Peptides against a protein of PDB entry 6NYY. Designs and how they scored, part 46

Target 1, 212 residues: chain A of PDB entry 6NYY
Amino acid sequence: KHFEQAIERVIGGLEKKTQVLQPEEKKTVAYHEAGHAVAGWYLEHADPLLKVSIIPRGKGLGYAQYLPKEQYLYTKEQLLDRMCMTLGGRVSEEIFFGRITTGAQDDLRKVTQSAYAQIVQFGMNEKVGQISFDLPRQGDMVLEKPYSEATARLIDDEVRILINDAYKRTVALLTEKKADVEKVALLLLEKEVLDKNDMVELLGPRPFAEKS
Target 2, 212 residues: chain A of PDB entry 6NYY as posed
Amino acid sequence: KHFEQAIERVIGGLEKKTQVLQPEEKKTVAYHQAGHAVAGWYLEHADPLLKVSIIPRGKGLGYAQYLPKEQYLYTKEQLLDRMCMTLGGRVSEEIFFGRITTGAQDDLRKVTQSAYAQIVQFGMNEKVGQISFDLPRQGDMVLEKPYSEATARLIDDEVRILINDAYKRTVALLTEKKADVEKVALLLLEKEVLDKNDMVELLGPRPFAEKS

## One batch from the design tools (peptide; made by RFdiffusion4, then SolubleMPNN)

Design b2_p13_8_s3 (from b2_p13_8, 4 letters changed)
Fold by OpenDDE base, seed 2:
Structure b2_p13_8_s3 (fold): chain B 212 residues (1-212), chain A 13 residues (1-13)
Amino acid sequence: as target 1 above (212 residues)
Amino acid sequence: FPIYSSTIAPPPP
């Protein structure tokens, strides 16, 4: 308990019990977080869900917390499923509300960074090839890109393709599991916080063995 | 480290 709270405080910031969301915003957050939770539940290479909450923390209005595997090497398949899980909130909003919100900004940033890293750091794209360049860090002088404008355009195109493929995969998954997303969202609106046991009770056991 | 996904409130414009 104390360790989990400490981790939650470090990752999510301080719980803002005084932050009152409008009912419609709270509903949006519940479905957003349910999208993350359900995507993570049904993606083989996604990290196991530990907790999902719609209690605001720091700048977060809600969150899903996962226990990553202790690993240093990541496959393309693992990175794709992580991208899909990260897109789960945005996709859930689209499926249930027919509209999207600014709530997915950090998720989209993470997905964008992952996609660029896969293509330009990890050499995981066949068209771009076996290249590895350092991505400019925030605040670093934008050194001239060591590649042509044609290569830059190719990278941008392949990043879009990768993100769109992840998005479509997530749409397909959460459309198939739409009833499960709704169950999780509704239960979140009642309990505000769900753990792994709540998810097992609601959805059944996770179909993939959690490699501890 | 736990992966954290969150619905983020944008800074006010």
Scores: peptide ipSAE 0.199, ipTM 0.801, DockQ to the pose 0.537
Fold by OpenDDE base, seed 5:
Structure b2_p13_8_s3 (fold): chain B 212 residues (1-212), chain A 13 residues (1-13)
Amino acid sequence: as target 1 above (212 residues)
Amino acid sequence: FPIYSSTIAPPPP
């Protein structure tokens, strides 16, 4: 308990017990987090869900916590599933409410960063090819891009394609699992915090064997 | 490090 709280503090900041969301916003957060949770549950290469919460912490209105596998190498498939899991909140909002919120800002940032890294650092895009260069870090002098404007446009296009593919995959998954997202969201609204055991009770065992 | 996905409140305008 104390260790988990310490981790939560490091990740999400201090619980803002005083932050009262309006019921509709709380509902949005619940479905958003349920989207993350369910996407992670049914994606083979997604990290196992540890906890999902709709209790606000720091700037977060809710969160899903995952245990990453200890790995040094990531496949393209693993990165895609991670992107899909990260998009799960936005997709859930779209499916259930027919509208999107600003809540996915951090998720979209992560997805964007991952997509660019896959294309320009990891050489994982066939059109861009087997290239690797450092992305400008915040505060680095804008070094001249080691590629042409044509290549820049290609990169931008392929990033959008990759993200859109991940988005579509997530839409397909969460549409198929719509009832499960609903179940998780409703239980979140009741309990505010769910763990892996709650998810197992609700959805059954995760269909992917935990690689020990 | 645990991966944290969160619904983030935008900074106030």
Scores: peptide ipSAE 0.191, ipTM 0.799, DockQ to the pose 0.565
Fold by OpenDDE base, seed 3:
Structure b2_p13_8_s3 (fold): chain B 212 residues (1-212), chain A 13 residues (1-13)
Amino acid sequence: as target 1 above (212 residues)
Amino acid sequence: FPIYSSTIAPPPP
């Protein structure tokens, strides 16, 4: 308990006791976080959910916390499932509200970065091929791209395709699991914080064996 | 490190 609270304070900041969010915004956050949680629950290569919360912390209105496996090598499939999990919030908003919010900005940034890395650093795209370039760091002068404008366009197109594929996969998953997303969201609105045990009680055991 | 996915409030304009 004390250790978890310490980690939460370090990662999320201090809990804001004052309900700053309007009920409708809190509802949006609940469904957003439920989307992440449910996507992570049903994606094989997603990290196990530890906690999901709609208690605002720092700049976050809500969060899902996962326990990553200690691994240094990632497969294309693992990266895709991580992208899908990361898109889960945005997709949930679309499915339940027919509208999207700014809440997914950080998620989209992460997905975008992952997609570019997969294509231009890891050589995981067949059309672009077995190439590896360093992505410009924030503040690095955009040195001349070591590839043609045609290759740049191809990269941009394939990034979009990859993200769209991840998005579609997430839409399919959360549409199938729509009732589960709603259950999680409603329980979040009641309890504000859910752990793995709450998820097991609500959804049943995660269908993937936890690698002990 | 736990992966933190957060719904982020945009900074007020």
Scores: peptide ipSAE 0.185, ipTM 0.795, DockQ to the pose 0.526
Fold by OpenDDE base, seed 1:
Structure b2_p13_8_s3 (fold): chain B 212 residues (1-212), chain A 13 residues (1-13)
Amino acid sequence: as target 1 above (212 residues)
Amino acid sequence: FPIYSSTIAPPPP
């Protein structure tokens, strides 16, 4: 408990119990976080859900916490499922409200960074090929790209394709599991915080054995 | 570190 709270504080910041969201915004957050939670529940290579909350922390209005496996190597399949899980909030908003909000900004940043890393650092794209370039770090002078403008355009196109494929996969999943997203969102609106046990009670056991 | 996904409030205008 104390260790989890310390981690939550470091990652999410201090709980802002005094921040009052409008009911419609709180509803949007609940469905957004439910999208993350359900996507993570039904994606084989997603990290197991630990906690989901619609209580604002730091700059976040809600959050989902996952317990990553201690691994140093990631497969392309694992990275894809992680992208889908990260897109779960945006997709849930689209499915339930027919509109998208600025709430997914950090998720889209993470997805974008992952997609670029897969293509230009990990050599995981067949068209771009077995290449590895250092991505400019924040604060590094953008040195001249070690590749042509044509290669830059190809990279940008393949990044878009990868993200769109992950998005479509997430849409398909959360459309299939739409009733589960609704259940989680409604329970979040009631309890504000759900743990893994709440999810098991609501959805049944996660269909993928936790590799202990 | 646990993966943290969050709905982010827009920057103040």
Scores: peptide ipSAE 0.189, ipTM 0.797, DockQ to the pose 0.535

Design b2_p13_8_s4 (from b2_p13_8, 5 letters changed)
Fold by OpenDDE base, seed 1:
Structure b2_p13_8_s4 (fold): chain B 212 residues (1-212), chain A 13 residues (1-13)
Amino acid sequence: as target 1 above (212 residues)
Amino acid sequence: FPIHSSTIAPPPP
């Protein structure tokens, strides 16, 4: 309990009990977080959900917390499912509201970073090929790109393709599981916080065996 | 560390 709360504080910041969201914004957050939760539930290589909350913390209005597997190597398939899980909030907003909000900014940043890393660091794109360049770190002088402007355009195009493929996969999944997203969102609006047991009660056991 | 996804409130533009 105390250790989990400490981790939650480090990751999410302090619980802002004083931030009262408008009902419509709270609804948006609930469906956003439900999208993450359901995507993570039905994607094989997504990390297991531990907790989902619509109680604001730090700069976050809601959050989903997952237990990552202790692994040092990631496959392309694992990275794709992680991207889909990360897009789950944005996709849920689109499916349920027909509009998108600024709430997905951090998710889109993570997806963008992952897509670039896959293409330019991990050599996971067939068109760009078996290349590995260090991405500029925040604060590093933007050294000249070690590749041509034509290669830069190719990288940008392939990043867009990869993100769009992950997005389409997430749309397909959450459209199929639309009723499950709604169940989770409605229960979030009631309880504000759900754990893994609440998800099992709503959706049944996660279809992927927990690797012990 | 547990992966955290958060709906963020950016500062108003």
Scores: peptide ipSAE 0.176, ipTM 0.800, DockQ to the pose 0.550
Fold by OpenDDE base, seed 3:
Structure b2_p13_8_s4 (fold): chain B 212 residues (1-212), chain A 13 residues (1-13)
Amino acid sequence: as target 1 above (212 residues)
Amino acid sequence: FPIHSSTIAPPPP
């Protein structure tokens, strides 16, 4: 209890019990977080869900917490599944509401950063090839790009393709699992916080063996 | 660090 609360404070900040979300916004958050949770549940290379919450903390209206593996090397497939999981909230909003919100801003930032890193740092794109360049850090002078404007356009195009592929994969998954997303969202609206056991009770065991 | 996905409230305008 005290340790979990300490971790929750470090990760999310203090629970703002005083932030009353409008029912419609709370519903949006519930379906958004359910999208992340369900995507992470059914993607092999996604980190296992530890907790999902729609209790506002700090600047977050809701959150999903995962248990990362101690991992030093990531495959292209692992990075794709992580992108899909990160897109799960946005995709859930689209599937259930036919509209999107600003709530996915941080998710889209993470996905964008991952896509650029895969293409220009990890050499994971066949068209761009086996290249590795440092991405400009926030506040670094934009050094001259070590590649042509044609290569810059190619990178931008391939980033968009990669993100769109991850998005389409997530749409396909959460459309297939639409009933599961709804079950999780409805239970979130009731309990506000779900753990791994709640997910197992609701969806059955995660279809991937947890490496101990 | 546990990867936290958060639905961010935009800063008030």
Scores: peptide ipSAE 0.162, ipTM 0.790, DockQ to the pose 0.544
Fold by OpenDDE base, seed 2:
Structure b2_p13_8_s4 (fold): chain B 212 residues (1-212), chain A 13 residues (1-13)
Amino acid sequence: as target 1 above (212 residues)
Amino acid sequence: FPIHSSTIAPPPP
């Protein structure tokens, strides 16, 4: 308990018990986090869900906490499933509400960064090829790009394709698992916090063995 | 170590 709370404070910040969301916003948060949770549950290379919460912490209105695998090397397949899990909240909002919110801003940032890294740092795109360039860090002088404007356009196009493919994959998954997303969302609205055991009770055991 | 994987960001100011 104390250790978990300490980790939660480090990761999520201080719990904002005074931040009261409107019921419709709380519902949006519940379905958003349920989307992440369910996507992570049914994606082989996603990290195992540890906790999901709709209690606001720090700047977040809700969060999903995962137990990462201890790994230093990532495959394209692993990075894709991580992107899909990260898109799970946005996709859930689209499926259930027919509208999207600003709630996915950080998720989209992470997905965008991952997509660019795959293409321009890891050489994982066949059209762009086996290249590796440092991405400009926030606040670094935009040094002259070491590639042509045509290559820049190609990179941008392939990033959009990769993100769109991840998005479509996530839509397909969460549409198939729509009832599970709703179960998780409804239980979140009741309990505000779910752990792995709650997810097992709702959905059954995760279909992928947790690599210890 | 548990990683925070997703967070709903507040609306921009």
Scores: peptide ipSAE 0.171, ipTM 0.800, DockQ to the pose 0.603; fails the geometry check
Fold by OpenDDE base, seed 5:
Structure b2_p13_8_s4 (fold): chain B 212 residues (1-212), chain A 13 residues (1-13)
Amino acid sequence: as target 1 above (212 residues)
Amino acid sequence: FPIHSSTIAPPPP
């Protein structure tokens, strides 16, 4: 209990009990976090869900916590499933509300960074090829790109394709699992916090063996 | 200790 709370504070920050969301915003957060949770549940290479919460913490309105694997090497498939899980909130909002909110901005930032890294650092795109360039860090003078404008355009196009493919995959998954997203969202609105056991009770056991 | 990752819905700007 104390250890878990300490970890939660390190990851999410302090609970903002004073930040009262409007009921509609709280509903949006519930479905957003349910989207992340369900996407992570049904994606093979996603990290196992530990907890999902719609209690605001630090800079977040809600959060899902996962147990990352101790790994130094990531496959393209693992990175794709991570992108899909990260898009789960945005996709859930679109599926259930027919509108999108600013709540996904950090998710989209992470997805964008991952997509660029896959293409220009990890050489994971066939069209761009087996290249590795340093991405400009925030605050680095964007020195001349070590590649042509044609390559820049190709990178931008392939990044968009990769993100769109991840988005479409997430839409397909959460559309298939729409009832599960609803169950999780509704239970979140009731309990505000769900753990792995709550998810097992709602959805059944995660279909992928947790590599311990 | 178990390393945890989180996905967070940020507040509106």
Scores: peptide ipSAE 0.135, ipTM 0.785, DockQ to the pose 0.423

## One batch from the design tools (peptide; made by RFdiffusion4, then SolubleMPNN)

Design b2_p14_1_s1 (from b2_p14_1, 8 letters changed)
Fold by OpenDDE base, seed 2:
Structure b2_p14_1_s1 (fold): chain B 212 residues (1-212), chain A 14 residues (1-14)
Amino acid sequence: as target 1 above (212 residues)
Amino acid sequence: DWLEKLIEELFKEL
């Protein structure tokens, strides 16, 4: 209890009990978070879902909490599934509402940062090659790019390809699992918070064995 | 921020 609350505070911040979402906003958030949750459920290398909530916390209108793995080394496949999970909210909104909200902007940024890191830090792209450059942190002035303009264009193209691939993968998955996304969203609207047990009851056991 | 610009460019096409 206390540890979970501490983790919730770190991840979600303090519950803004004062921010009442409009019913339509709450619906959007429910489907958004359901998209994350379902994507994470059916992606092998995604982190296991612990909790999903549509109660506004800090800057977020909802959140999905995953069991953090103390993992320092990630495969390309793991990073792809994490990207897909991160896109799950946006894709859910597109599937159900035919529109994208500003709530997905932070997720898109995370996906973009991950894609860039894979290509320019981890050398995970064959076209760009085995390069590793330090990416500036948010707010750092990029004084000089350590690569040519031609390489920069190549990197941008390959980043776009990687994000598009992750997006298409997420669309395919959540379209296949559309009914599950809706079930989760509807239950979120009722309970506001779901745990792993709620997800198991609703969707069945996660199809991937949790690595103990 | 070059990253923000890149993000904007990338997501205009998505």
Scores: peptide ipSAE 0.018, ipTM 0.606, DockQ to the pose 0.605
Fold by OpenDDE base, seed 5:
Structure b2_p14_1_s1 (fold): chain B 212 residues (1-212), chain A 14 residues (1-14)
Amino acid sequence: as target 1 above (212 residues)
Amino acid sequence: DWLEKLIEELFKEL
């Protein structure tokens, strides 16, 4: 209890018990977080879900907590599944509500950063080639890109392709698992917080062995 | 913010 609360405070910040979500907002958050949770459940290389919550914390209206693997090296497939999991919230909102909210902005930023890093830092794109350079930090003077405008356009195009591929994969997955997303969302609306055991009860055992 | 501009450009069609 105390240790879990401490981890929750570190990861989620202080619960702003003062942010009362409207019922419709709470519903949107529940389906958003359910999208993350279900995507993470059925993607092999996604981190195992520990907890999902629709209780507002810090700047977030909800959160999903995953067990991070102490992994320093990621494959392209692992990074793709992580992108899909990150898109799960937005895709869930689209599937259930036909609209996208501003709540996914941070997720989109993470996906964009990951896609860009795969192409320009990790050399994971065959068209761009084995290019590796440091991404400009937020607030750093955008120094002259070490590549031509033509290469910049190619990078942008390949980033879009990668994000679109991840998006399509996520749409396919959550459409197939639509009933599972709804089960998780409805239980979130009832309990506000779900753990791994709740997910096992709803969805059955995760189809992938927990890599210790 | 260059990142925000990039995001806006990348997700205009999404």
Scores: peptide ipSAE 0.019, ipTM 0.630, DockQ to the pose 0.591
Fold by OpenDDE base, seed 1:
Structure b2_p14_1_s1 (fold): chain B 212 residues (1-212), chain A 14 residues (1-14)
Amino acid sequence: as target 1 above (212 residues)
Amino acid sequence: DWLEKLIEELFKEL
């Protein structure tokens, strides 16, 4: 309980009890968060869902909270499933509303950062090779790129390919599970907050054994 | 920031 609350504060910030979402905005957030939740539920290497909320917190209108893993090393497969889970909100909005909102911008930024890290920090791309350099942080002077313009273009192309692959995978998954996304979204609109038990009651047990 | 520009370009294509 205390640890979960501390994580909630770090991820979501303080509940803004004062921001009343318009009904249409609340619906959009519910489907967005349902997309994250369902993607995380059906992706083997996604982090286990702890909580989904459409209660506005900090700058976010909703959030999905996952069990923190004390994992320092990730496989390419794990990183792909995490990218798909992160795209789940945007993909859900596209499937149900035929439009994307500004709420997906932060998720796309995270996905883009992950894709770059895989290619240029972790050496996970065969075409680019085992290149490892630190990505410039916000506010760091763009130091001279340690690679040629041709390598820069190759990196950008491979990042796009990786993101598109994750996107297509997420679209396929959430299209298959469209009815489950809707069930979760509707229940979110009623309860505003769902936990793992609510998800089990709604969708059945998660198809992947929690590795202890 | 080149990363921000790239993100913006990628977003236009998605």
Scores: peptide ipSAE 0.019, ipTM 0.627, DockQ to the pose 0.606; fails the geometry check
Fold by OpenDDE base, seed 4:
Structure b2_p14_1_s1 (fold): chain B 212 residues (1-212), chain A 14 residues (1-14)
Amino acid sequence: as target 1 above (212 residues)
Amino acid sequence: DWLEKLIEELFKEL
């Protein structure tokens, strides 16, 4: 309890008890967070779901918390599943509402940053090759790219391909699990907060053994 | 921000 609350404070900040979501916004958030939760549930290399909430915290209208693994090294497959999980909210909104909201902007930023890191920092793309460049951080003067314009275009193309692949994978998964996303979203609208046990009761046990 | 532009482009394509 105290440890979970401490992690919750570090990740989510203080609950802004003062932000009342409109019913339609609350519905959108519920389906968005359900998308993250269900994607994380059915992706092998996603972090185990700890908590999902539609109670606004900080700048977020909802959140999904996962048990962080103390892992310093990530495989390409792990990074892909994390990208898919991050896209889960946007994909859920698309599947259920046929529209995207501004709530997914931060998720797309994270996915884009991950894709660039994989290609230009970690050398995980065969076409670009085993190159490693430090990406300018947000707010750093875009120093001259240490690569040619042709290489820049190639990188941009491969980043788009990787993101699109992750998106398609997420669409396929959440379309298959559409009924589960609906169940989670509806239960979120009732309870506002779900934990791992709620998810097990609703969806059954997670199909992947938690590597202890 | 080139990243923001890329994200905007990706949003249009996705």
Scores: peptide ipSAE 0.020, ipTM 0.645, DockQ to the pose 0.671

Design b2_p14_1_s2 (from b2_p14_1, 5 letters changed)
Fold by OpenDDE base, seed 5:
Structure b2_p14_1_s2 (fold): chain B 212 residues (1-212), chain A 14 residues (1-14)
Amino acid sequence: as target 1 above (212 residues)
Amino acid sequence: SWLEKLVEELEKEL
């Protein structure tokens, strides 16, 4: 209990009990978080869901907590599933509401960063080739990119392709599982917080064995 | 932003 609370404090920050979400905003957050949760549930290489909440904490209106895997090496397939899980919130909003909210901005940033890292740092793109460059950190002088403008354009194009592929995969998944997303969202609106057991009760056992 | 344009492109495909 104390350890879980400590992790919740570190990840979610202090519960801003003062942020009362309007009913419509709360609904949007519920479907957003349900999208993450369901995507993570049905993607083999996604991290196992521990907790999903629509209680505002810190800067977030909702959050999903996953069991961090102490994994240092990721395959391209694992990174793709992580991207899809990260897109799950936005895709859910689009499927159910036909609109995009600002709530997905941080998710899009994470996906974009992952895509660039795969192509530029990890050499995971055949067109760009086996290259590895350090991405400039925020605040570092944009040192001259060690590649031409033509290569920069190629990288940008391949990043877009990768993100688009992840997006399409997420749309296909959450469209297939649309009823499950709705079940999770509705239960979130009722309970505000769901754990792994709640998800098992709603969706059945996760189809992938938890790596012990 | 570049990201906003990408988002708009992705939305058109849905």
Scores: peptide ipSAE 0.026, ipTM 0.593, DockQ to the pose 0.238; fails the geometry check
Fold by OpenDDE base, seed 4:
Structure b2_p14_1_s2 (fold): chain B 212 residues (1-212), chain A 14 residues (1-14)
Amino acid sequence: as target 1 above (212 residues)
Amino acid sequence: SWLEKLVEELEKEL
């Protein structure tokens, strides 16, 4: 309990008990977080869900907490499933509300950064090839790209393709599991916080063996 | 940054 709380504090920051979400905002957050939770539940290489909450913390209106695996090496498949999980909130909003909110901006940024890293740092794209260069840090003015404009365009195209593929995969998954997303969202609106046991009660056991 | 611009462009296309 104390260790979990410590991790929550590090990841989620201090609960800003002072932010009262409007009912419609709370509903949006519930479906957003349910999208993350359900995507993570049904993706093999996603991290196991520990907790999902619609209680605002720090700058976030909600959060899904996963058990981080101490893993130093990631496969392309693992990175894809993580991208899909990250897109789960946005995709859920699209499926249920037909609109995208600003709440998904940070998730899209994370997905974009991951896609870019896969292509230009890890050499995981066959068209771009086995190139590796350091990504500019957030806030660093990249004055000069270490590649030609033609290569830049190719990288941009392949990044878009990868993100779109992850998005389509997430849409397919959450469309198939739409009823599960709704169950999770509705229960979130009731309880505000769900744990792994709540998810098991709603959805059944996670279909993937937890790597012990 | 150019990366931020890319993200913004991708946000419009998605």
Scores: peptide ipSAE 0.023, ipTM 0.524, DockQ to the pose 0.717
Fold by OpenDDE base, seed 1:
Structure b2_p14_1_s2 (fold): chain B 212 residues (1-212), chain A 14 residues (1-14)
Amino acid sequence: as target 1 above (212 residues)
Amino acid sequence: SWLEKLVEELEKEL
């Protein structure tokens, strides 16, 4: 509760009433955020949705807020569901508009970073093996990679496979739940902000027991 | 803060 309130306060403090989205942009944002929300709702290991908003804040045009679990260790399955949730916005745009906007670039970056981390930091890929390498931080000099060019190519290939698998999973899910994505998007366009209760009223209870 | 970074990460830039 205290953590949720702190996040809401930080988020709410960043809400700038001054950015007027064009109707088409607002629609795109609504479907994008609905994709995230619905993916998170129906993925077991996704973080529970707290709030979805299409009110512009800072540089963002919308957001989905999730209750972070105080979890320091993640399974491969949990990371996959998080990747799918992150892809939910892009996939929603593709399903409903047949186009991908530049707004999904940050989500792709996050997914890509997660995929690399799984393969080269966490050793979660059997083909690459138990390799752990600290990914260069933004601004760090590209240190010499401690592996061969052949291994680098293998890593890149396996990253692509992992992202594609997450993408396909997300497409399958949101295609199945297309009507739910539409409902959430339309309600977002009306209310601009949805909470967990709005989602329950619209979609029914989340099919996964909330871990107490 | 860690919270601010998390919020920034949750923002969707379109």
Scores: peptide ipSAE 0.011, ipTM 0.477, DockQ to the pose 0.055
Fold by OpenDDE base, seed 3:
Structure b2_p14_1_s2 (fold): chain B 212 residues (1-212), chain A 14 residues (1-14)
Amino acid sequence: as target 1 above (212 residues)
Amino acid sequence: SWLEKLVEELEKEL
């Protein structure tokens, strides 16, 4: 118990026991986190969910903990499923509330970064071709992009297409599994923290074998 | 922001 709490403190920061979310905010967070959890549950290449919480920690209003795969190489399909899982929170908010909150801003940034990396670092886009360059790090002088303005526009367009495809895939999935998202959200509102066993009891076993 | 516009476009397609 003490060791798990210590790991949780290192990963999630100190539970700010003092930030009581308003009931409506707590509901939004519950459906947001349920969207991530359900998307991750039904996407083959998503990381397996270990824990989902709506207890505010640090700057986050909720979090999901996943078992990182000891994988160094990712396929395009794997990266797409990860993008869909990352969009799951925002898509859930859209499906249930018809509005998007600022809580998904970090998720959108992550998805955008992943899309750019796939196109300009990993050469995973046929229109752009087999190009690979390092994206400028925060604080590096914007080195002149090693490609033309026309190529830059093409990259931006293909990034939008990729994000849109991931978004549509996530909408389709969570619409099909809407009842499951609601079940998870309602249980989160009751328990505040769910683990893998809670998810199995609620949704049944994950349809994909955990790669050992 | 560019990202906000993208989000608005995605929302309109839903």
Scores: peptide ipSAE 0.024, ipTM 0.571, DockQ to the pose 0.204; fails the geometry check

